# Ledger of designs, part 35: peptides against a protein of PDB entry 2C5K

Target 1, 91 residues: chain A of PDB entry 2C5K
Amino acid sequence: EDPFQQVVKDTKEQLNRINNYITRHNTAGDDDQEEEIQDILKDVEETIVDLDRSIIVMKRDENEDVSGREAQVKNIKQQLDALKLRFDRRI

## One batch from the design tools (peptide; aimed at target 1 R17 D39 T47)

Design b2_p28_3 (made by RFdiffusion4)
Pose (drawn by RFdiffusion4):
Structure b2_p28_3 (pose): chain A 89 residues (1-28, 31-91), chain P 28 residues (1-28)
Amino acid sequence: EDPFQQVVKDTKEQLNRINNYITRHNTADDQEEEIQDILKDVEETIVDLDRSIIVMKRDENEDVSGREAQVKNIKQQLDALKLRFDRRI
Amino acid sequence: SEEWEEQREKTDTNRNKLREDTEEREEE
C-alpha cells in the first residue's frame, strides 16, 4: 500500500521464499551465493525500514508502534532463517 | 533463480520509493 507496507510485504515474501527453498534443499548448493546476497540485501532493507520509523516518530501525529512491531517480526523471521541456512549439513 | 532475481529487482525499486517518501517527510 504505502511504500513502507509494500517493502514489509516484499521482505516477508522474500524471506519466506528462501525458507521454502531451504526446506527442499536442506543439505550443504546452486543457490548458496545467491541466498547470502539476498539475505544481506534484506539486512540493509530492515535498516531502511528502521530509519523510516525514526523519521515518522518525529511527527507527533503518527503512532509508529504498528510499524515497529512489523519490523520486529521481520527481524525474527530473518534470525530464524539465518540459523536454518547456517545449519544445512 | 530467475524468480528470485526478478523479486530482488522489484524489492530494490520499492526500497527507493520508501527512501524518497522518508526524505520528503524529514524535509517537512

Design b2_p28_3_s1 (made by RFdiffusion4, then SolubleMPNN; from b2_p28_3, 15 letters changed)
Fold by OpenDDE base, seed 2:
Structure b2_p28_3_s1 (fold): chain B 91 residues (1-91), chain A 28 residues (1-28)
Amino acid sequence: as target 1 above (91 residues)
Amino acid sequence: SEEMREQQERLRKKVEELREETKKKEEE
């Protein structure tokens, strides 16, 4: 089992769900879903920290290439930043 | 939504698994 890849997959899926929600809700709402999304975005930020920690540990093993994992985390960070910006821009 | 909540719970579970694996490797 590779929990790193599972976390990456699930994180991207969650961000995609939020992105789809924003598409359907172009105006900021005041319902439970808006608060839930904010909580999820914070959880994703913490998840990224955990992903980075795992990569740091992997770098201790000379036999492991972490470049691919670093690229995956970078992609998630970019996706998160874009989503946060989109979420906050809603009027 | 129910789907978002379920996904988040699954994600939290996988994150915990990742943390435990990372912690184990850090201690080795």
Scores: peptide ipSAE 0.512, ipTM 0.878, DockQ to the pose 0.873
OpenDDE base, seeds 1, 3, 4, 5: peptide ipSAE 0.506, 0.305, 0.509, 0.508; ipTM 0.876, 0.723, 0.878, 0.877

Design b2_p28_3_s2 (made by RFdiffusion4, then SolubleMPNN; from b2_p28_3, 15 letters changed)
Fold by OpenDDE base, seed 2:
Structure b2_p28_3_s2 (fold): chain B 91 residues (1-91), chain A 28 residues (1-28)
Amino acid sequence: as target 1 above (91 residues)
Amino acid sequence: SEEMREQRERLREKVEELRKKTEELEKK
C-alpha cells in the first residue's frame, strides 16, 4: 500500500481508538488521562502537517493531481476537530 | 527523491509512535 494511504488509515484508526477510549471513560470521575490524550492529539496534528507537506512536495515535484489526497487530509482534520470538540466539552 | 524518502520515514515513525501511545492509553 502507498505510504501516504497507510498513514491516513493508521491516523484515522488512532483517532477512532481515542474516541472509543473517551466513550469508555466518559464519566465525571474517570478522566485521569487528559495529558496523555492531549499528547496523542498533538501528535496527530503534527502527522497531519507532515501529510500536507507530502502533498505539497508531490504536487511540486510530480505535478500530479492531489485533490484526492487533499480531500483525505481534510477528512482527517474534520475527524480530529470533532474529537477535540468532544474532548474539550467533556465534564 | 530524498525529500520524499525522508518524509515517508517521518510519517511512519510518527504513526508508530501514535500507535504505541494509544496502546498504552488503552491499558488504562
Scores: peptide ipSAE 0.343, ipTM 0.827, DockQ to the pose 0.038
OpenDDE base, seeds 1, 3, 4, 5: peptide ipSAE 0.141, 0.341, 0.339, 0.338; ipTM 0.714, 0.826, 0.825, 0.824

Design b2_p28_3_s3 (made by RFdiffusion4, then SolubleMPNN; from b2_p28_3, 18 letters changed)
Fold by OpenDDE base, seed 5:
Structure b2_p28_3_s3 (fold): chain B 91 residues (1-91), chain A 28 residues (1-28)
Amino acid sequence: as target 1 above (91 residues)
Amino acid sequence: SSEMRKQQEELKKKVEELRKKTEELEKK
């Protein structure tokens, strides 16, 4: 499998796992892992930045069609933003 | 290219660490 695709897939899986975690822990008053969740979300953000950098290099140095990869990164960004919004509004 | 290879290795490391953090979180 393409390493880029693997990273995209793994990143989305982690976001899904965090989303599920929030579902399980935002109603029982057991959300004592705010800092840890924020740290993970920050790591996802940094991973997205690096994915964008890799796309820039592919476009510049390899002259590859990056439209599909750009769409994938956009999708991950949307997923991250939705999760951040949910996390910020949790009670 | 060397840059692409380096970037790919760093991405793999970050995702691995991310997975580990997520797994640790899920234990709580």
Scores: peptide ipSAE 0.389, ipTM 0.837, DockQ to the pose 0.038
OpenDDE base, seeds 1, 2, 3, 4: peptide ipSAE 0.193, 0.387, 0.387, 0.388; ipTM 0.714, 0.836, 0.837, 0.837

Design b2_p28_3_s4 (made by RFdiffusion4, then SolubleMPNN; from b2_p28_3, 15 letters changed)
Fold by OpenDDE base, seed 2:
Structure b2_p28_3_s4 (fold): chain B 91 residues (1-91), chain A 28 residues (1-28)
Amino acid sequence: as target 1 above (91 residues)
Amino acid sequence: SKEMREQQKRLKERVKKLREETEKREKE
């Protein structure tokens, strides 16, 4: 499978897992899981940088349409932002 | 959790592959 698509898939899966955790934990905790989630979210932010870099390199090829990949990254960014907001808003 | 950690590890591995491919294409 395309490394880009693998990363996209795994990133979404990771974010979904965190989202599910937040659903089950509507109040902010002070345990190892909270710290782990923060670490994962940071990794996702860095992952997005790598995704964007791959798109930039792909744009050098006139025969490659990157619009679909850009849309995927945009979607991940939106998912991440929504998740971060949800995570931070927990009382 | 163990599941989250395994997912995180997998993601890191996949990102590494993506980065390697990107760097390869960038240099070509």
Scores: peptide ipSAE 0.650, ipTM 0.927, DockQ to the pose 0.905
OpenDDE base, seeds 1, 3, 4, 5: peptide ipSAE 0.649, 0.649, 0.649, 0.649; ipTM 0.927, 0.927, 0.927, 0.927

Design b2_p28_4 (made by RFdiffusion4; failed a check: too like the target's own chain)
Pose (drawn by RFdiffusion4):
Structure b2_p28_4 (pose): chain A 89 residues (1-28, 31-91), chain P 28 residues (1-28)
Amino acid sequence: EDPFQQVVKDTKEQLNRINNYITRHNTADDQEEEIQDILKDVEETIVDLDRSIIVMKRDENEDVSGREAQVKNIKQQLDALKLRFDRRI
Amino acid sequence: LEEEMEEQEDILKERHEIIQEKNERFVD
């Protein structure tokens, strides 16, 4: 919807797509470099979401707690995924 | 403050395009 919500949705979907891939290919791979590139891009995308929250928090007419919870959720999804990716054997 | 908020919105729009480009190259 707003640019923030679109990026949150894209990120969750991007992480979910890699997660589904790893379930199917859980051995240590054609997409290895590609997954590393995308996960790094997701790390920097989360920094952008955090910066966006920092600026919006300066506006006293904005409650960023919902956005903060979304970013926290995405960080959790990324952390769980990075470990699954790292542990393919 | 309004100019900084608009700049953050433009960055998020550009990020949306980068995410879509990376999703197009990912092979399932």

Design b2_p28_4_s1 (made by RFdiffusion4, then SolubleMPNN; from b2_p28_4, 16 letters changed)
Fold by OpenDDE base, seed 2:
Structure b2_p28_4_s1 (fold): chain B 91 residues (1-91), chain A 28 residues (1-28)
Amino acid sequence: as target 1 above (91 residues)
Amino acid sequence: LEEEIEEEKKRLEEKSKELKEKQSKFKD
């Protein structure tokens, strides 16, 4: 079991879901839905913090390679930033 | 260090659960 990879997968799936929603809804509408999106994005941000913490701890283990994990988190951060931009630019 | 690593794993497992709980929203 690798909870790190599971979280990476779950996070990307969540971001993809929101991205798809934004694609289908290019204008802000239901306030409750918009708030939920914001909440999810916040959850993703907090999840990324946890992923980073995990990497920091693992880097202390001389037998653990984290280079791939760091790249994965970087990719998620880029995906999140892109999604935030799309979300905020909707009218 | 082993305990710390395990603690981080536990935290991530909880995050996975939380994310999955909200996956039902905004389904395709």
Scores: peptide ipSAE 0.518, ipTM 0.879, DockQ to the pose 0.683
OpenDDE base, seeds 1, 3, 4, 5: peptide ipSAE 0.515, 0.514, 0.516, 0.515; ipTM 0.878, 0.877, 0.878, 0.878

Design b2_p28_4_s2 (made by RFdiffusion4, then SolubleMPNN; from b2_p28_4, 18 letters changed)
Fold by OpenDDE base, seed 4:
Structure b2_p28_4_s2 (fold): chain B 91 residues (1-91), chain A 28 residues (1-28)
Amino acid sequence: as target 1 above (91 residues)
Amino acid sequence: LEKEKKEEDERLKKRSKELKEKAKKFKE
């Protein structure tokens, strides 16, 4: 498995883990894990930047099809945005 | 181009490692 696909997998797993946590902890409080979640979300944001950069480099190769990878990144961005909204709007 | 691809791959490998390390710290 190439590094790009590995990162996609790891990123989605992190987002899913946080989503599951929010499901079990739908009320924000003085939980030490809240700050950790915010840190992870920031890491995901930076990871997306790196994924996009990787795609930009790949686009220079006429023999590479990046459409699938672009769709994957788009999906991750959507998942991240949805999760951020869910996380931030907890009472 | 090949060197740039390799560089980006190494950066992504590092990201994967960091994400996994944070996952170990997180408790559900």
Scores: peptide ipSAE 0.657, ipTM 0.919, DockQ to the pose 0.883
OpenDDE base, seeds 1, 2, 3, 5: peptide ipSAE 0.657, 0.657, 0.657, 0.657; ipTM 0.919, 0.919, 0.919, 0.919; seed 2 fails the geometry check

Design b2_p28_4_s3 (made by RFdiffusion4, then SolubleMPNN; from b2_p28_4, 14 letters changed)
Fold by OpenDDE base, seed 2:
Structure b2_p28_4_s3 (fold): chain B 91 residues (1-91), chain A 28 residues (1-28)
Amino acid sequence: as target 1 above (91 residues)
Amino acid sequence: LEEEIEEEKERLKKRSEELKEKAEKFKE
């Protein structure tokens, strides 16, 4: 298993879980999970940093195919930003 | 370089584990 691809999958799944949870709890303070959501979003931000770093390092290996990885990370960043916006706008 | 790559892979594995642990709170 490629750790990069596994992390990409896990990150997207986590963001999807939170997004679905927000759909069910669209009012801020409607549940006791606000802090947990914030913590997970921070974990995702740190994960993205680690993904980017891994790309930089792996690009130094002429035998490593990193094609598409930067686009994958960009997609995760966009998903995270959209979720943050949705989370912050809860009334 | 091999050691650096392995270090990055191990860091990613730890991130994956952390994400999976916290995923339990929001599972269907």
Scores: peptide ipSAE 0.599, ipTM 0.907, DockQ to the pose 0.649
OpenDDE base, seeds 1, 3, 4, 5: peptide ipSAE 0.591, 0.590, 0.588, 0.587; ipTM 0.904, 0.903, 0.901, 0.902

Design b2_p28_4_s4 (made by RFdiffusion4, then SolubleMPNN; from b2_p28_4, 15 letters changed)
Fold by OpenDDE base, seed 1:
Structure b2_p28_4_s4 (fold): chain B 91 residues (1-91), chain A 28 residues (1-28)
Amino acid sequence: as target 1 above (91 residues)
Amino acid sequence: LEEEIEKEKKILEERSKRLKEKAKKFKD
C-alpha cells in the first residue's frame, strides 16, 4: 500500500465529485452546501502541500524516483485550479 | 530519513481519511 498514490486517487475523486455537483448546480445554491465545497477545496489545497512535502523528503532517498509523483501533483494542481475557476464564476 | 518518510506517510494517511469522510457529503 502506497499512501501517496491513495491520496492522489482520493483527491482526484473528490475534485471530480465537486465538479459534477457544480455541473448540476451551475448557480450558487444552499449556503451550507457552498461552504462545504469551499471547505473541501481548502482540504485539497492542504493535501497538495502535504504531497509536495512528501516528495521533497523522498528526494533525499537515493533509491526513490519521484519524477512520476511530481507530474501527478502537477496534474492535481491544474485540476484544482480549473475547478476553482468554475466554482467562483457561478452566479 | 526513514523516520521522516514514515511521518509523511502518516500525514498522507490522515489526509486520505479526511477526504473520504468529506466525500460522503456529495454523491453522483
Scores: peptide ipSAE 0.664, ipTM 0.918, DockQ to the pose 0.687
OpenDDE base, seeds 2, 3, 4, 5: peptide ipSAE 0.663, 0.660, 0.662, 0.661; ipTM 0.918, 0.916, 0.917, 0.917

Design b2_p28_5 (made by RFdiffusion4)
Pose (drawn by RFdiffusion4):
Structure b2_p28_5 (pose): chain A 89 residues (1-28, 31-91), chain P 28 residues (1-28)
Amino acid sequence: EDPFQQVVKDTKEQLNRINNYITRHNTADDQEEEIQDILKDVEETIVDLDRSIIVMKRDENEDVSGREAQVKNIKQQLDALKLRFDRRI
Amino acid sequence: DEEWEELNEELEERNERWEEFNEKLDEE
């Protein structure tokens, strides 16, 4: 919807796509370099979402707690995924 | 203006990497 919500949706979908891939290919791979690149891009995308919240928080007419919760959720999804990726054997 | 051009190039490159990765997974 707004640019922030679209990036949040794209990020969750991107992480979910890699997660589904890892379930199917849980051995340690054609997509190894690609997954690392995408996960790094997701880390930097989250920094952008955080910075966007920092600026919007300066506006007293904005409550950013919903956006803060969304970012926290994404960080959790990323952390759970990174460990699954790291632990393919 | 130069910092905005560089930021736009980096965002385009990120989006291209995400599209190419997704296409590879859809071909599987």

Design b2_p28_5_s1 (made by RFdiffusion4, then SolubleMPNN; from b2_p28_5, 16 letters changed)
Fold by OpenDDE base, seed 3:
Structure b2_p28_5_s1 (fold): chain B 91 residues (1-91), chain A 28 residues (1-28)
Amino acid sequence: as target 1 above (91 residues)
Amino acid sequence: MEKEELEKKKKEEKKEKFKKFNEKLDKE
């Protein structure tokens, strides 16, 4: 088991689910769901910080090649930014 | 906190939030 890959997978699944919700709900109208989405997006931001810290530790203390993991985190950041833009543009 | 413990904790936190989100969506 690779906990890093599990967190990456779970993060992508959450972002995909929110993206599908936004596609079906292009107008904000369910305040409870909108708040829950905001909470999940905030959790994703914090998770990205933790993933970056994990990479720093792997590179410094374990002397591992982190290039693949850095690319995965970069991809999640891009997906998050795109999703935030879609979420915030809804009226 | 060790790398593995940190990532395991984050996995469980994400799983719980994702479950709650899906439960709310299923009621729409």
Scores: peptide ipSAE 0.167, ipTM 0.687, DockQ to the pose 0.492
OpenDDE base, seeds 1, 2, 4, 5: peptide ipSAE 0.061, 0.062, 0.060, 0.151; ipTM 0.542, 0.543, 0.542, 0.601; seed 2 fails the geometry check

Design b2_p28_5_s2 (made by RFdiffusion4, then SolubleMPNN; from b2_p28_5, 18 letters changed)
Fold by OpenDDE base, seed 1:
Structure b2_p28_5_s2 (fold): chain B 91 residues (1-91), chain A 28 residues (1-28)
Amino acid sequence: as target 1 above (91 residues)
Amino acid sequence: ASEEARRLEEKKRKEEKFKKFNEKLDSL
């Protein structure tokens, strides 16, 4: 089992789950609900930072080809950015 | 595979937070 791929998989599932929530709740909820969603998004963002750090370490310490992993993280970042835009544009 | 694996495995193990994530999201 590759722990990097497992974290990537879980992160993608988190993003999809939040995206589905935003789709069902296209208007902003109360302040408490919005703050909870923001906290969840922040947790995902921190996970992505950890993935980036792991790539740096793999490249430095293991001298491993990380191009594929970099592409995966890039894709996740794009998903997160799109999700943040959807979240922020809700009325 | 030493430091990064340790960190990500710790993250994965703490990603019972993913279970907590789902519970939190389901509560909204």
Scores: peptide ipSAE 0.173, ipTM 0.726, DockQ to the pose 0.339
OpenDDE base, seeds 2, 3, 4, 5: peptide ipSAE 0.165, 0.170, 0.169, 0.168; ipTM 0.649, 0.649, 0.655, 0.652

Design b2_p28_5_s3 (made by RFdiffusion4, then SolubleMPNN; from b2_p28_5, 15 letters changed)
Fold by OpenDDE base, seed 5:
Structure b2_p28_5_s3 (fold): chain B 91 residues (1-91), chain A 28 residues (1-28)
Amino acid sequence: as target 1 above (91 residues)
Amino acid sequence: SSIEEERKKKEEEKKKKFEEFNKKLDEE
């Protein structure tokens, strides 16, 4: 079991799910769902912060090679940014 | 580690919220 990888996986699943929803709903119209999506995106942002902190600890305290994990987090950040852009562009 | 345990707790809460979100969307 790798809790870090599980979090990464879950985060990507969240982003993909929202992306699929936005694809089918390219116009904002349900305020409740839009708010929930925004909340999840904020949760993802917080998750990324926590993942970064974890990487710092692994690098410092455990002296682990974190290059792969850093790349994964970077990828999630990019996916999040792209999704946020799509989310905000909807009328 | 302490930070990992804290992250785990937060992630469980977020996961629960996400599942509720999914359920709501599936009802539409």
Scores: peptide ipSAE 0.349, ipTM 0.788, DockQ to the pose 0.602
OpenDDE base, seeds 1, 2, 3, 4: peptide ipSAE 0.332, 0.336, 0.333, 0.341; ipTM 0.757, 0.763, 0.757, 0.788

Design b2_p28_5_s4 (made by RFdiffusion4, then SolubleMPNN; from b2_p28_5, 17 letters changed)
Fold by OpenDDE base, seed 3:
Structure b2_p28_5_s4 (fold): chain B 91 residues (1-91), chain A 28 residues (1-28)
Amino acid sequence: as target 1 above (91 residues)
Amino acid sequence: MEEEERREKERKEKKEKFKKFEEKLNSE
């Protein structure tokens, strides 16, 4: 399996899980619980940075068509931004 | 190879940790 696609898949699954959590918990939980969610969102953000870097490397070093990968990363960024907004509304 | 395997392991561990967290919250 393509490692890039595996990372994308895992990231989407994480975002979906957080989305489901927020849906079930419309009010902020305990501070410790909210902090754990924030940490996961931060990890996702860092993963997106790594995905972007990998695309730059593939485009420069391998001269591959990265258009599909760029679109996937863009989609994940949009999902993350939407979740951050939903999460912040509970605080 | 080793660094990639390490990163994949760390991601799996985080995934399982979050799953357990959700299960705990749903049981409360």
Scores: peptide ipSAE 0.168, ipTM 0.641, DockQ to the pose 0.266
OpenDDE base, seeds 1, 2, 4, 5: peptide ipSAE 0.054, 0.058, 0.057, 0.061; ipTM 0.509, 0.526, 0.519, 0.508; seeds 1, 2 fail the geometry check

Design b2_p28_6 (made by RFdiffusion4)
Pose (drawn by RFdiffusion4):
Structure b2_p28_6 (pose): chain A 89 residues (1-28, 31-91), chain P 28 residues (1-28)
Amino acid sequence: EDPFQQVVKDTKEQLNRINNYITRHNTADDQEEEIQDILKDVEETIVDLDRSIIVMKRDENEDVSGREAQVKNIKQQLDALKLRFDRRI
Amino acid sequence: DEEWEEQRERTTENLEKLREQTEELEEE
């Protein structure tokens, strides 16, 4: 919807796509470099979401707690995924 | 994968819009 919500949706989807891929290819791969690139782009995307929250928090008419919870959720999804990726054997 | 490439491009376009909006809000 707003640019922030769109990026949050894209990120969750992007992480979910890699997660589904790893379930199907759980051995250690054609997409290895590609997954590393995308996960790094997701790390930097979360930094952008965080910065966006920092700026919006300066506005007293904004409650960023919902956005903060969404970013926390995405960080958890990324952390769980990175470990699954790292542990393919 | 073609779908991954398309999703990366779409995410880049959406992220640019978020960065522009955040900059406008910081200037205000």

Design b2_p28_6_s1 (made by RFdiffusion4, then SolubleMPNN; from b2_p28_6, 11 letters changed)
Fold by OpenDDE base, seed 4:
Structure b2_p28_6_s1 (fold): chain B 91 residues (1-91), chain A 28 residues (1-28)
Amino acid sequence: as target 1 above (91 residues)
Amino acid sequence: SEEMKEQKERLKESLEKLREETKRREEE
């Protein structure tokens, strides 16, 4: 599997794991797990930057269609935004 | 959790491969 698709897969799996955690922990805690989740969310944001960079490089070649990859990144961004909203709204 | 840490490390490994590929393509 190409690195782009592997990163997409791993990112979505991690976001899903965090989403499940939030479901089980609807109140914000002050434990190490909460901090770990915050760190992961930041790492995902950086991952998205790298995904976009890879797409930009592909766009340099006019023969490459990146629409599919752009859609995948858009989906991850939407998933991240939704997750951040759930995470931040907890009391 | 240990699972989250393992997933984090897996993502880091995958991301490194992506970065390497991107860098290589940028230089070509």
Scores: peptide ipSAE 0.557, ipTM 0.898, DockQ to the pose 0.873
OpenDDE base, seeds 1, 2, 3, 5: peptide ipSAE 0.557, 0.553, 0.555, 0.553; ipTM 0.899, 0.897, 0.898, 0.898

Design b2_p28_6_s2 (made by RFdiffusion4, then SolubleMPNN; from b2_p28_6, 15 letters changed)
Fold by OpenDDE base, seed 2:
Structure b2_p28_6_s2 (fold): chain B 91 residues (1-91), chain A 28 residues (1-28)
Amino acid sequence: as target 1 above (91 residues)
Amino acid sequence: SEEMEKAKKEHKESLKKLREETERREKE
């Protein structure tokens, strides 16, 4: 399995889990899970940096098409931003 | 949950592989 694709899959699953949590918890709480979600969001941000670095290296090789991978990372970034907004807007 | 912890472990392993691959390619 391609590590890039596996990381993308794992990241999307993480974001989906958080999205489901926010749906069940529409108000911000002061529990350990809130902190865990913040940690996961930071992990996703760092993961995106690693994904982008991987793409940059691939772009250096003229024989490698990165358009599909760039689209995948863009989608993850959009999901992350939407999730952050939902998470932060909770009262 | 056990499922979440398993996912975290697998994610960490996949990320490690990605980083190693990227680093290897950067040196080439």
Scores: peptide ipSAE 0.573, ipTM 0.888, DockQ to the pose 0.773
OpenDDE base, seeds 1, 3, 4, 5: peptide ipSAE 0.572, 0.572, 0.572, 0.572; ipTM 0.889, 0.888, 0.888, 0.888

Design b2_p28_6_s3 (made by RFdiffusion4, then SolubleMPNN; from b2_p28_6, 11 letters changed)
Fold by OpenDDE base, seed 5:
Structure b2_p28_6_s3 (fold): chain B 91 residues (1-91), chain A 28 residues (1-28)
Amino acid sequence: as target 1 above (91 residues)
Amino acid sequence: SKEMEEARKRLKENLEKLRKKTEELEKK
């Protein structure tokens, strides 16, 4: 079991689900869950922080190659940023 | 290490929180 990979995969899945939710609820009067969505996005940010922390520890204490993991985190950050932009521009 | 174990714990906790909140959102 690799918790890092599990979190990476599931975080991307959650972002996709939120993206789909916004698609279904992107009309006036249909998006009454702004605070909840913002809260989830904040949780994603915290998850990314913890992923970065684990990478730092792996690199420092475990002497592992973290290039692949760093790329994965970068990809998640990009996905999050894209979703934030979409959410901010919703109508 | 202790720090790695704590990081692992936080990862699992965050994952669980995300899943729960997303599932609750999808009900609305």
Scores: peptide ipSAE 0.314, ipTM 0.811, DockQ to the pose 0.057
OpenDDE base, seeds 1, 2, 3, 4: peptide ipSAE 0.158, 0.157, 0.311, 0.311; ipTM 0.716, 0.716, 0.810, 0.810

Design b2_p28_6_s4 (made by RFdiffusion4, then SolubleMPNN; from b2_p28_6, 14 letters changed)
Fold by OpenDDE base, seed 1:
Structure b2_p28_6_s4 (fold): chain B 91 residues (1-91), chain A 28 residues (1-28)
Amino acid sequence: as target 1 above (91 residues)
Amino acid sequence: SEEMRKAKERHKEKLKELREETKKLEEE
């Protein structure tokens, strides 16, 4: 796989792991894992910036169809937003 | 876990590759 696809895959895996953690820990904790989740969420946000930049540059090439990559990034953003909501709503 | 460690390592590596590829295309 090209770096873009691998980055997408790894990002989704990170978000899935956090989602599973939240499912098992529906109440907010104050441990190292909670802090790690915050760090991962920030990493994902930065990763999205890198993915978007890649797409923007690719769109300059008239022979490149980036619609699929745009859809992938959109999906990641939606997953991130949903996860943030779940994470923040924990009491 | 070991799998998580490997995933993190791949993530860092592939992000680096992605950035380098993007930079190359930006300069073309």
Scores: peptide ipSAE 0.597, ipTM 0.907, DockQ to the pose 0.769
OpenDDE base, seeds 2, 3, 4, 5: peptide ipSAE 0.595, 0.593, 0.595, 0.596; ipTM 0.905, 0.905, 0.906, 0.906; seed 3 fails the geometry check

Design b2_p28_7 (made by RFdiffusion4)
Pose (drawn by RFdiffusion4):
Structure b2_p28_7 (pose): chain A 89 residues (1-28, 31-91), chain P 28 residues (1-28)
Amino acid sequence: EDPFQQVVKDTKEQLNRINNYITRHNTADDQEEEIQDILKDVEETIVDLDRSIIVMKRDENEDVSGREAQVKNIKQQLDALKLRFDRRI
Amino acid sequence: SMDDVLKERHELIQEKNERFDENEEEAE
């Protein structure tokens, strides 16, 4: 919807795509470099979402707690995924 | 603005998703 909500949706979907891939290919791979590139781009995307929240918080007419919760959720999804990726054997 | 950065980020994410899906299909 708004640019923030679109990036949040794209990020969750992007992480979910890699997660589904790892379930199917849980051995240690054609997509290895590609996954690393995308996960790094997701790290930097979360920094952009955080910076966006920092600026919006300066506006007293904005409550960023919903956006903060979304970013926290995305960081959790990323952390769980990175470990699954790292542990393919 | 931060909205412009988030719009550009959205396009980049879509390009990376398409490239990942195309590579997985070609590997299959």

